# Designs tried in a protein design run: peptides against a protein of PDB entry 7BDX. Part 17

Target 1, 212 residues: chain A of PDB entry 7BDX
Amino acid sequence: EMGAAACTLLWGVSSSEEVVKAILGGDKALKFFSITGQTMESFVKSLDGDVQELDSDESQFVFALAGIVTNVAAIACGREFLVNSSRVLLDTILQLLGDLKPGQCTKLKVLMLMSLYNVSINLKGLKYISESPGFIPLLWWLLSDPDAEVCLHVLRLVQSVVLEPEVFSKSASEFRSSLPLQRILAMSKSRNPRLQTAAQELLEDLRTLEHN

## One batch from the design tools (peptide; made by RFdiffusion4, then SolubleMPNN)

Design b1_p9_1_s2 (from b1_p9_1, 5 letters changed)
Fold by OpenDDE base, seed 4:
Structure b1_p9_1_s2 (fold): chain B 212 residues (1-212), chain C 212 residues (1-212), chain A 9 residues (1-9)
Amino acid sequence: as target 1 above (212 residues)
Amino acid sequence: as target 1 above (212 residues)
Amino acid sequence: PPPVDLAEL
């Protein structure tokens, strides 16, 4: 209980750039983000066979941790910190997104995808995550999720890859050969306006790249 | 481990007024400070018979909690919050300071005394804590501590009582009859300059009140 | 720069 409450408060205040700078300016940041990855991994490993109690202290704790990572990655110095000093945490987030099944832990997947999207704003971050083994298959695995928010954040991360020529050129052959085009086309007809827009924009970006 | 790390980060950032406002502006503040008191109480109750592992995760957690309370009480809106909405936490801090022996949990006592001092800056806070049962005996019990920092913060809290005529007048008879004058005089000769100054100032304030 | 995501509580 107390740990989850403290993490929740830290999550809430981490929306401020000055708070992120204060977190990173301390000598505790490296330890915190190291243990964060381990804690999130332990939680996901505990889910195999148990009904996720969505309202548990443990779930709230992991959500707050993922929220903090996201809000740190929202800030330029936070992205630099994660990419330079906490790569193991990024690797853990990618691994956990692969370990989760479609429809499993939707809220956690959304937060982790938001963190990866924020990291992808930095060219170093985008290169790092996109060069991770199995990254493209992972995106398509995640895009099979029945949840519209999960799919939205996957499409936004895919768009970040497509919009960076240096990254996209390295993976263009695999990307084109594995692209779930019918799935993305179906999303472009979604009743969810955010998902609909994100799918339409990605389809336009892809069409522009096929004509060049 | 993770809870202590999160609390430590929250403690570090709580030195900012804007962070304190953000903590208090959330719907989680009441729950957090309620559980804080219970957690601190549970820790102090666990110390009876065990060697305090000063470097334990549990100790670090409780230190961070006490640090957060102190930093919240450093801000005007934080003092108002504690005095209006978290009186049970103030009662808990007073109780825990009574439950601890001289020389026991020095760092925790310092943090708790700093929090009470900050609360005492507000007239409502000073009235509330000074009207607590056994408050004056508690101050003298704490002043028997061998630690100079504990004694310093006790003297500063005593000074806050002495400098408020409305509060001091209610307790003046008990205060004069129980005052450990020889102890304060000994502190005025301390090699610790902060303790020496605080004891000298308090002795001057007391002399001024005896002539009126 | 593209808009960042803030994780709201």
Scores: peptide ipSAE 0.297, ipTM 0.856, DockQ to the pose 0.097
Fold by OpenDDE base, seed 2:
Structure b1_p9_1_s2 (fold): chain B 212 residues (1-212), chain C 212 residues (1-212), chain A 9 residues (1-9)
Amino acid sequence: as target 1 above (212 residues)
Amino acid sequence: as target 1 above (212 residues)
Amino acid sequence: PPPVDLAEL
């Protein structure tokens, strides 16, 4: 309980850029983010395949950790820190997103996808995650989730790849061959307006790239 | 380990007034400080009488909690919160300072005394702690510690009582009858310059009050 | 720059 309460307060105050700078300016940041990856990995490995997110202290603690990573990645110096000094954490997030089944740990998936999206704003970060082994298959695995909010954040991450010519040119052949077009077209007709818009915009960007 | 790392980062960023305001402006502050008192009490009760501060994750976690309380009490709105909404935590700190033997948990004693000193800057806080049952005997118990830093923070808390006429007048008879004058005189000859100065200043303030 | 995601509690 106390660890989850402390980590939740740290998550709340990490919405400030000055707090993120203070976290990273200390000598403890490297150790904290290394243990974060291990703790998130331990939690996901403890989940039996059919167990929903328990509203437990452990779940709240892992959500707060993923929230802190997201808020660090929202800041320019935080993205640089993650991409330069915390690559193992990025590898862990990519792995954990692959290990989770559709409908499993929905809130954690959303937070981890938000963190990867924020990292993708940095060209060095986008290159690192997009060149990760199995990255394109992982996006389609995540897009099979029944949750509209998971699918929304996957589409936003796909859009970050598509909008960067230097990154997209390297994976364009794999993208074109594996693109779940029918799934994205179904999302463009969603009752969720955010998911509907994101799917429509991605389809427009993809059509523009096919004509150039 | 992860809880201690998160709580240590929260301690570090709590040196900012804006972070303290953000912690207190949330709906989670009351629960956090209630669990803080329980966690500190559980830690002190787990200590066998002769066990030194283990350089353990549990010790580092409790130090970070005491550090957060100290930094909250350093801010005007933080003192008001503790005195109005977190009195159980103040009662717990007073109790734990009484339960610890001379030389036991020196770093924790220093942090708890720093928090009480910061609370004593507020007249409502000073009244609350000084009217606590056994407060004057507790000060003399703590002043028997062999550690110069513990004794320094006790003398500073005694000075906060002596410098406030409305508080000191209520306890002046008990103070005069129980004052460990020989111990304070010995501290005024300490090789520690901070302890020496604090003991000299307190002796001067006490002499001034005897002539008025 | 694209909008960043803030994780709110």
Scores: peptide ipSAE 0.296, ipTM 0.855, DockQ to the pose 0.096
Fold by OpenDDE base, seed 3:
Structure b1_p9_1_s2 (fold): chain B 212 residues (1-212), chain C 212 residues (1-212), chain A 9 residues (1-9)
Amino acid sequence: as target 1 above (212 residues)
Amino acid sequence: as target 1 above (212 residues)
Amino acid sequence: PPPVDLAEL
């Protein structure tokens, strides 16, 4: 309980750039982010057995941790820190996104995808996550999710790859051969306007890359 | 472990007035401070049996909580919040200071005393804590501590009472009859310069009040 | 710069 409450407050204040800088400027940041990955992994591993109540203190704790990672990644120095000093956490986030089934832990998936999107704003971060083993299959696995917010954040992450020539060129063959085009086309007709727009923009970007 | 790490980061950033305002402006502050008291109380109750290693994650967690309370009380709106909405936490801090033996949990005592001192800067806060049952005996119990930092913070809290006529007048009879004058005189000769100064100033203030 | 995501409580 107390850990979740403390972590929730830390999440709330982490929306400030100055707070993120203060977190990272301290000698405790490295330890915090090392344990974060382990805690998130332990939580996800516990889901395969018991129907954990989504509103549990444990769930709130993990959501707050994922929220903090997202908010740290929203800041330039936070992206640099994660990509330089907390790569294991990024690897853990990628792993957990693969371990979760479609429709499972939607809120956590969204937060993790938002964090990866923020990391992808930095070319070094985008290179790191896109060069992770199974990254392209992982994107398509996540895009199979029934949740529109999960799919939206996957499409935004895919767009970050597509819009970067250095990254896209390395994966272009695998990307083109495995692209779930029918799924993306279906999303471009979604009733969710954010999902619809993201799918349309991605389809336009992909068409531009086929003609060049 | 993770709770202690998160709480330690929250403590670090709570040195900012803007962070304290952000904590208090959220809907989670009340819950956080309610659980804080319970957590601190549970920790202190666990000490009477097992020799808890002072460097445990649990100890670090409780120190961070006490540090957060201190930093919140350092700000005017934080003092107002504690005195209006978190009186149970103040009562818990007073109780725990009474339950701890001389030389036991020195660091925690210091943090709790610092928080009470900060609360005492507000006349409403000073009135509240000084009207607590057994407050005067508690001050003398704490002043019996062998630790110079504990004694320093007790003397500073005593000074806050002595310098406020409305508060001192209510307790003046009990205060004068129970004052450990020999102990304070011994502290005025301390090798610790902060303790020496605080004891000298308090003795001067007390002399001024005897002649008026 | 591209818009960043902030995780709201």
Scores: peptide ipSAE 0.297, ipTM 0.856, DockQ to the pose 0.096
Fold by OpenDDE base, seed 5:
Structure b1_p9_1_s2 (fold): chain B 212 residues (1-212), chain C 212 residues (1-212), chain A 9 residues (1-9)
Amino acid sequence: as target 1 above (212 residues)
Amino acid sequence: as target 1 above (212 residues)
Amino acid sequence: PPPVDLAEL
């Protein structure tokens, strides 16, 4: 209970750039983000047995942790910190996104995908995550999710790769050979306007890259 | 572990006025401060049996909670919030200061006394805590502590009462009859310069009030 | 710069 409440307050205040700087300027940041990865991993591993109530204190705690990571990654110095000093946390987030089945822990997936999207704004961050083993298969695994919000954030992360020629060129062959084109085309006809737009924009970007 | 790390970060960032405002502006503040009191109380009650290692995660968690309360009370809107909406927490802090023996949990006592001192800066806060049952006996119980830092913060809280005529007049008879004058005189000769000064100033203020 | 995601409560 108390840990989840403290984490929730820390999440709420982490929307401020100055708070992110204060978190990172302290001597406790490294330990905090190290244990964050372990806590998130432990939670995801515990899901196989008990139907963890989505509204549990444990779930709320993990959501707050993922929210904090996202908000840290929203700031330039936060992205730099994560990519320089918390790579294991990024690796953990990538792994957990692979471990979760389609339709499982949707809210946590969205928060983790938002954190990776924010990391992808930095070229160093985008290079790091895109060079991770199984990154392209992971994107397609996540894009198989029935949840429109999960799929939206996957498409945004795919777009971050496509928009960076130096990153896209390294994986272009794998990307082209594995692209779930029918799924993306179906999303471009979604009733969800955000998902529809993101899928249309990605298809336009891909067409532009095929003609060059 | 993770709860203590999150609480420690929240404590660190709570030194900012803007962070205190953000904590209080959210819908989670009331719950957080309610559970804070319960957590601190549970910790103090657990001390009777096991020599809780002062460096334990549990101890660090409770220190961070007391630090957050102190930093919230450092800000005008934070004092107003505590005195309006978290009176039970103030009552808990007063009770726990009474439950702890001289020399026991020194760091926690200091943090709790710092929080009460900050609350005492507001006339409404000072009235509330000074009108609490057993407040004057509690001050003398705490002043019996062998720790100079505990005694310093007790003297500062006593000074807050003495400097406010509207508060001092209500308890002046009890205060004069129970005053541990020999203990305060001994502190005015302390080798600790901060304690020495605080005891001297209080003795001067008391002399001024005896001549009026 | 591309817009960042803020995780809201």
Scores: peptide ipSAE 0.296, ipTM 0.856, DockQ to the pose 0.097

Design b1_p9_1_s3 (from b1_p9_1, 4 letters changed)
Fold by OpenDDE base, seed 5:
Structure b1_p9_1_s3 (fold): chain B 212 residues (1-212), chain C 212 residues (1-212), chain A 9 residues (1-9)
Amino acid sequence: as target 1 above (212 residues)
Amino acid sequence: as target 1 above (212 residues)
Amino acid sequence: VPPVDLSEL
């Protein structure tokens, strides 16, 4: 209970750039983000058995942790910190996104995908994530999710790759050969307007890259 | 582990006035401070048996909680919030200061006394604390502590009472009849310069009030 | 695209 409440308050106040700077300027940031990865991993591993209630203190705690990572990654110095000093956390987030089945822990997936998207705003962050083993298969695994918000954030992360020629050129062959085009085309016809727009824009960007 | 790390970060960033405002502006502040009191109480009750290692995750967590309360009370809106909406927490802090023996949990006592001192900067806060049952006996119980920092913060809280005529007039009879004058005189000769000064100033203030 | 800030979800 109390740990989840404290972590939730820390999440809320971490929306401030000054709070992110204060978190990172302290001697405790490294340990905090290290244990964050371990805690998130332990939680995801515990899901194999009992239906953890989504409203549990444990779930709320892990959501707050993922929210803090997202808010840190929203700031330039936070992205720099994560990519320089918390790579193991990024690797953990990528692994956990692979371990979760479609439809499982949707809220946590969204938060983790949002954090990775924020990291991808930095070229160094985008390079680090996109050069991770199994990154492209992971994107397609996540894009198989029935949840529209999961799929939206996957499409946004795919778009971050497509918009960077230096990154896209390295993975272009694998990307083109494995692209779930029918799934993306189906999303471009979604009743969800945000998902529909994101899928349409990505299809336009891909067409532009085929003609160059 | 992770709860203590999150709470420790929240403590660190709560030194900012803007962070205190953000904590108090959220819908979660009331619950957080309610559970804070319960957590601190549970910790102090657990001390009757095992020598809790001062460096334990549990101890660090409770220290961070007391630190957050202190930082909230350092801000005008934070004092107002505590005295209006978290009176049970103030009552808990007063009770816990009474339950702890001299020399026991010194760091926690200091943090709790610092929070009460910060609350006492507000006349409404000072009135609330000083009108608490057993407040004056509690001050003398705490002043029996062998620790110089505990005694310093007790003397500061006593000074807050003495400097407010409206508050001091209500308790003046009990205060004069129970004053541990020999103990305060001994502190005025302390080798600790901060304790020495605080005891000297209080003795001067008391002499001024005897002549009026 | 601007970063996603999460105040409350």
Scores: peptide ipSAE 0.032, ipTM 0.827, DockQ to the pose 0.102
Fold by OpenDDE base, seed 4:
Structure b1_p9_1_s3 (fold): chain B 212 residues (1-212), chain C 212 residues (1-212), chain A 9 residues (1-9)
Amino acid sequence: as target 1 above (212 residues)
Amino acid sequence: as target 1 above (212 residues)
Amino acid sequence: VPPVDLSEL
């Protein structure tokens, strides 16, 4: 309980750039983000046995940790910290997104995808994530999720890759050969307006790249 | 481990007034401070059996909690919150300071005394603390501590009482009859300059009150 | 696209 409450407060205040700077300016940042990755990994590994209730203290704790990572990644210095000093955490988030089945831990997936998207705003972060082994298959695996928010955040991350020519050129062949075009086309007809828009924008960006 | 790391980060950033406002502006503040008191109480109750190593995760966690309370109480809105909405936490801190023996949990005592001192800056807070049952005996019990920092923070809290005529007048008889004058005089000769100064100032304030 | 802030989630 108390750990989850403390992490939740830290999550809320981490929306401030000054708070992110204060977190990162301390000698404890490296240790905190190292243990964060381990804690998230331990939680996901525990799920295969017991239906961890979504409202458990452990779930709330892990959600707050993922939220903190997201808010840190929202700030330029936070992205730089993660990409330079916490690569193991990024690798852990990518691994956990692969370890989770479609429809499993939707809220955690959304938070982790938001963190990866925020890291992808930095070209160095986008390069690091996109060069991770199995990244393209992972995106398509995640895009099979029944949840519209998971799919939305996957499409946003895909768009970050597509909009960066230096990154996209390295993966263009794999991207074109494995692209779940019918799935994205189905999302462009979604009743969820955010998902619909994101799928349409991605389809337009992809069409623009095929004519070049 | 992770809870202690999160609380330690929250403690560090809670030095900012804007962070204190953000903590208090959330719907989770009441729950957080309620559980904080319970967690601190549980820790102190566990000490009578096992020598909790000063470097334990639990000790670091409780130190961070006490540090957060101190930093919240350093800010005007934080003092108002504690005095209006978290009186149980103030009662808990007073109780825990009584439950600890001289020389026991020095670091925790310092943090708790700093929090009470910060609350005492508000007249409403000072009234609440000073009207607590056994408050004057508690101050003298704490002033028997062998640690100079504990004694320093006790003397500062005593000074807050002495400098407020409306509060001091209610306790003046008990204060005069139980005052450990020889102990304070010994502290005025301390090699610790902060303790020496605080003891001298308090002796001067007391002499000024005896002539009126 | 701007970063996502999660302060209120």
Scores: peptide ipSAE 0.032, ipTM 0.825, DockQ to the pose 0.098
Fold by OpenDDE base, seed 3:
Structure b1_p9_1_s3 (fold): chain B 212 residues (1-212), chain C 212 residues (1-212), chain A 9 residues (1-9)
Amino acid sequence: as target 1 above (212 residues)
Amino acid sequence: as target 1 above (212 residues)
Amino acid sequence: VPPVDLSEL
């Protein structure tokens, strides 16, 4: 309980750039982000099947941790810190996204995907996560999720890869051969306007790349 | 572990007035400070004898909680919040200071006394804590501590009472009849310069009040 | 510049 409450407050105040700088400027940042990955991993490993108590203290704790990582990644110095000093946390987030089933732990998936998207704003971050083993299969696994918000954040992360020639060129063959085109086309017809727009934009970007 | 790490970071950033305002402006502040009191109480109740593992995760967690309360009380809006909305936490701090033996949990005593001193800067806060049952006996119990830093913060809190006529007049009879004058006189000869100064100033303030 | 996502409470 108390840990979840403290972590939730830390999450809320981490929306401030100055608070993120203060967290990262302290001697305890490395330890905090190391334990964060381990805690998130332990939580995901404790999940039996597809059932999650979303209102549990443990769930709220892990959501707050993922929220802190997202808010840190929202800032340039935070992205640099994560990619330079907390790579194991990024590896853990990538692993956990693979370990979760479709429809399982949707809120955590969204937060983790938001953090990866924020990391992808930095070319070094985008290179790092896209060179992770199984990254392309992971994107398609996540895009199989029934949740529109999960799928939206996957499409945004895919777009970050597609819009960077240095990254896309390395994965272009695997990407083109495995692209779930029918799934993306279905999303471009979604009733969710954000998902519809993101799918349409990605389809336009992909068409532009096929003609080049 | 993770809770202690998160709480320690929150403690560090709570040194900012803007962070304290952000914590208090959120809908979770009340819950956080309620659980804080309960957590601190549970920790003190778990202490067997005078032995404390100062480097334990639990100890560091409770120190960070007490540090957050101190930092909140350092700010005008934080004092107002504690005295209006978190009185149970103030009551808990007063109770825990009574439950701890001389030399026991010194660092926690110092943090709790710092928080009470900060609360005492507000006349409403000073009135509230000084009207707590057993407040005068509690001050003398704490002043029996062998630790110079504990005694210093007790003397500062006593001075806050003595320098406020509206508060001191209500307790003046009990205060004068129970005052550990020999202990304060001994502190005025301390090799600790901060303790020496605080004891000397309090003795001067008391002499001024005897002549009025 | 892609929009930066901030997590809300």
Scores: peptide ipSAE 0.028, ipTM 0.826, DockQ to the pose 0.072
Fold by OpenDDE base, seed 1:
Structure b1_p9_1_s3 (fold): chain B 212 residues (1-212), chain C 212 residues (1-212), chain A 9 residues (1-9)
Amino acid sequence: as target 1 above (212 residues)
Amino acid sequence: as target 1 above (212 residues)
Amino acid sequence: VPPVDLSEL
């Protein structure tokens, strides 16, 4: 209980850029983000056996951790810190997104995808995550999710790759050969307006890249 | 481990007034300070049986909680919040200071005394803690501690009572009848310069009140 | 697209 409450407060205050700078300026930041990855991994590994209630203290604690990582990644110095000093955490987030089945732990998937999207705003971050082994298959695995919010954040991450020529050129062949075009076209007809818009924008970006 | 790390970061960032305002502006603050008191109480109750290592994750977690309370009490809105909405936490801190033996959990005693001292800067806070049952005997119990830092913060809290006429008038008879004058005189000769100064100042304040 | 802030969750 108390750990989840403390982490929830830390998540809330981490929405401030000054708080993110204060977290990263301390000698505790490296240790905190190291054990964050381990804690998130332990939680995901526990899901195969125990029907952990979504509202459990453990779930709330892991959501707060993922929220903190997202808010840290929202800030330029936070992205730089994660890509320089917490690569193991980024690798853990990518791994956990692969380990989770379609429809499993949707809220955690969304938070982790938001953190990766925020990291992808930095070219160094985008380069690091997109060069991760199995990254393109992972995007399509995540895009198979029935949840519209998961799919939305996957499409945003795909768009971050497509809009960066230096990154897209390295993966363009694999990307084009495996692109779930019918799935993205179906999303462009979604009743969810955010998902519909994101799928339409990505289809326009892809068409622009085919004509060049 | 992870809870202690999160709470340690929250302690560090709570040194900012803006972070204290953000903590108190949220709907989670009441729950957080409620379970803070319970967690600190559970830790102090565990000390009678297990030789909990001072460097344990549990000890570090409780130190971080006491540090957060201290930093919240350092801010005017934080003092107002504690005295209005978290009186049970103040009562818990007073109780735990009574439950701890001389020389026991010195670091926690210091942090709790610092939180009470910060609360005492507000007349409403000073009034609340000084009107607590057994408060004057508790001050002398704490002043019997062999630790100079415990004694320093006790003398500062005693000074906060003595320097406030509205508070001191209510307890002046009990205070004068029980005052450990020989102990305070011994502290005024301490080799610790901070303890020596605090004891000298208190003896001057007391002499000023005897001539009036 | 601006970074996603989770302050509202």
Scores: peptide ipSAE 0.031, ipTM 0.827, DockQ to the pose 0.095

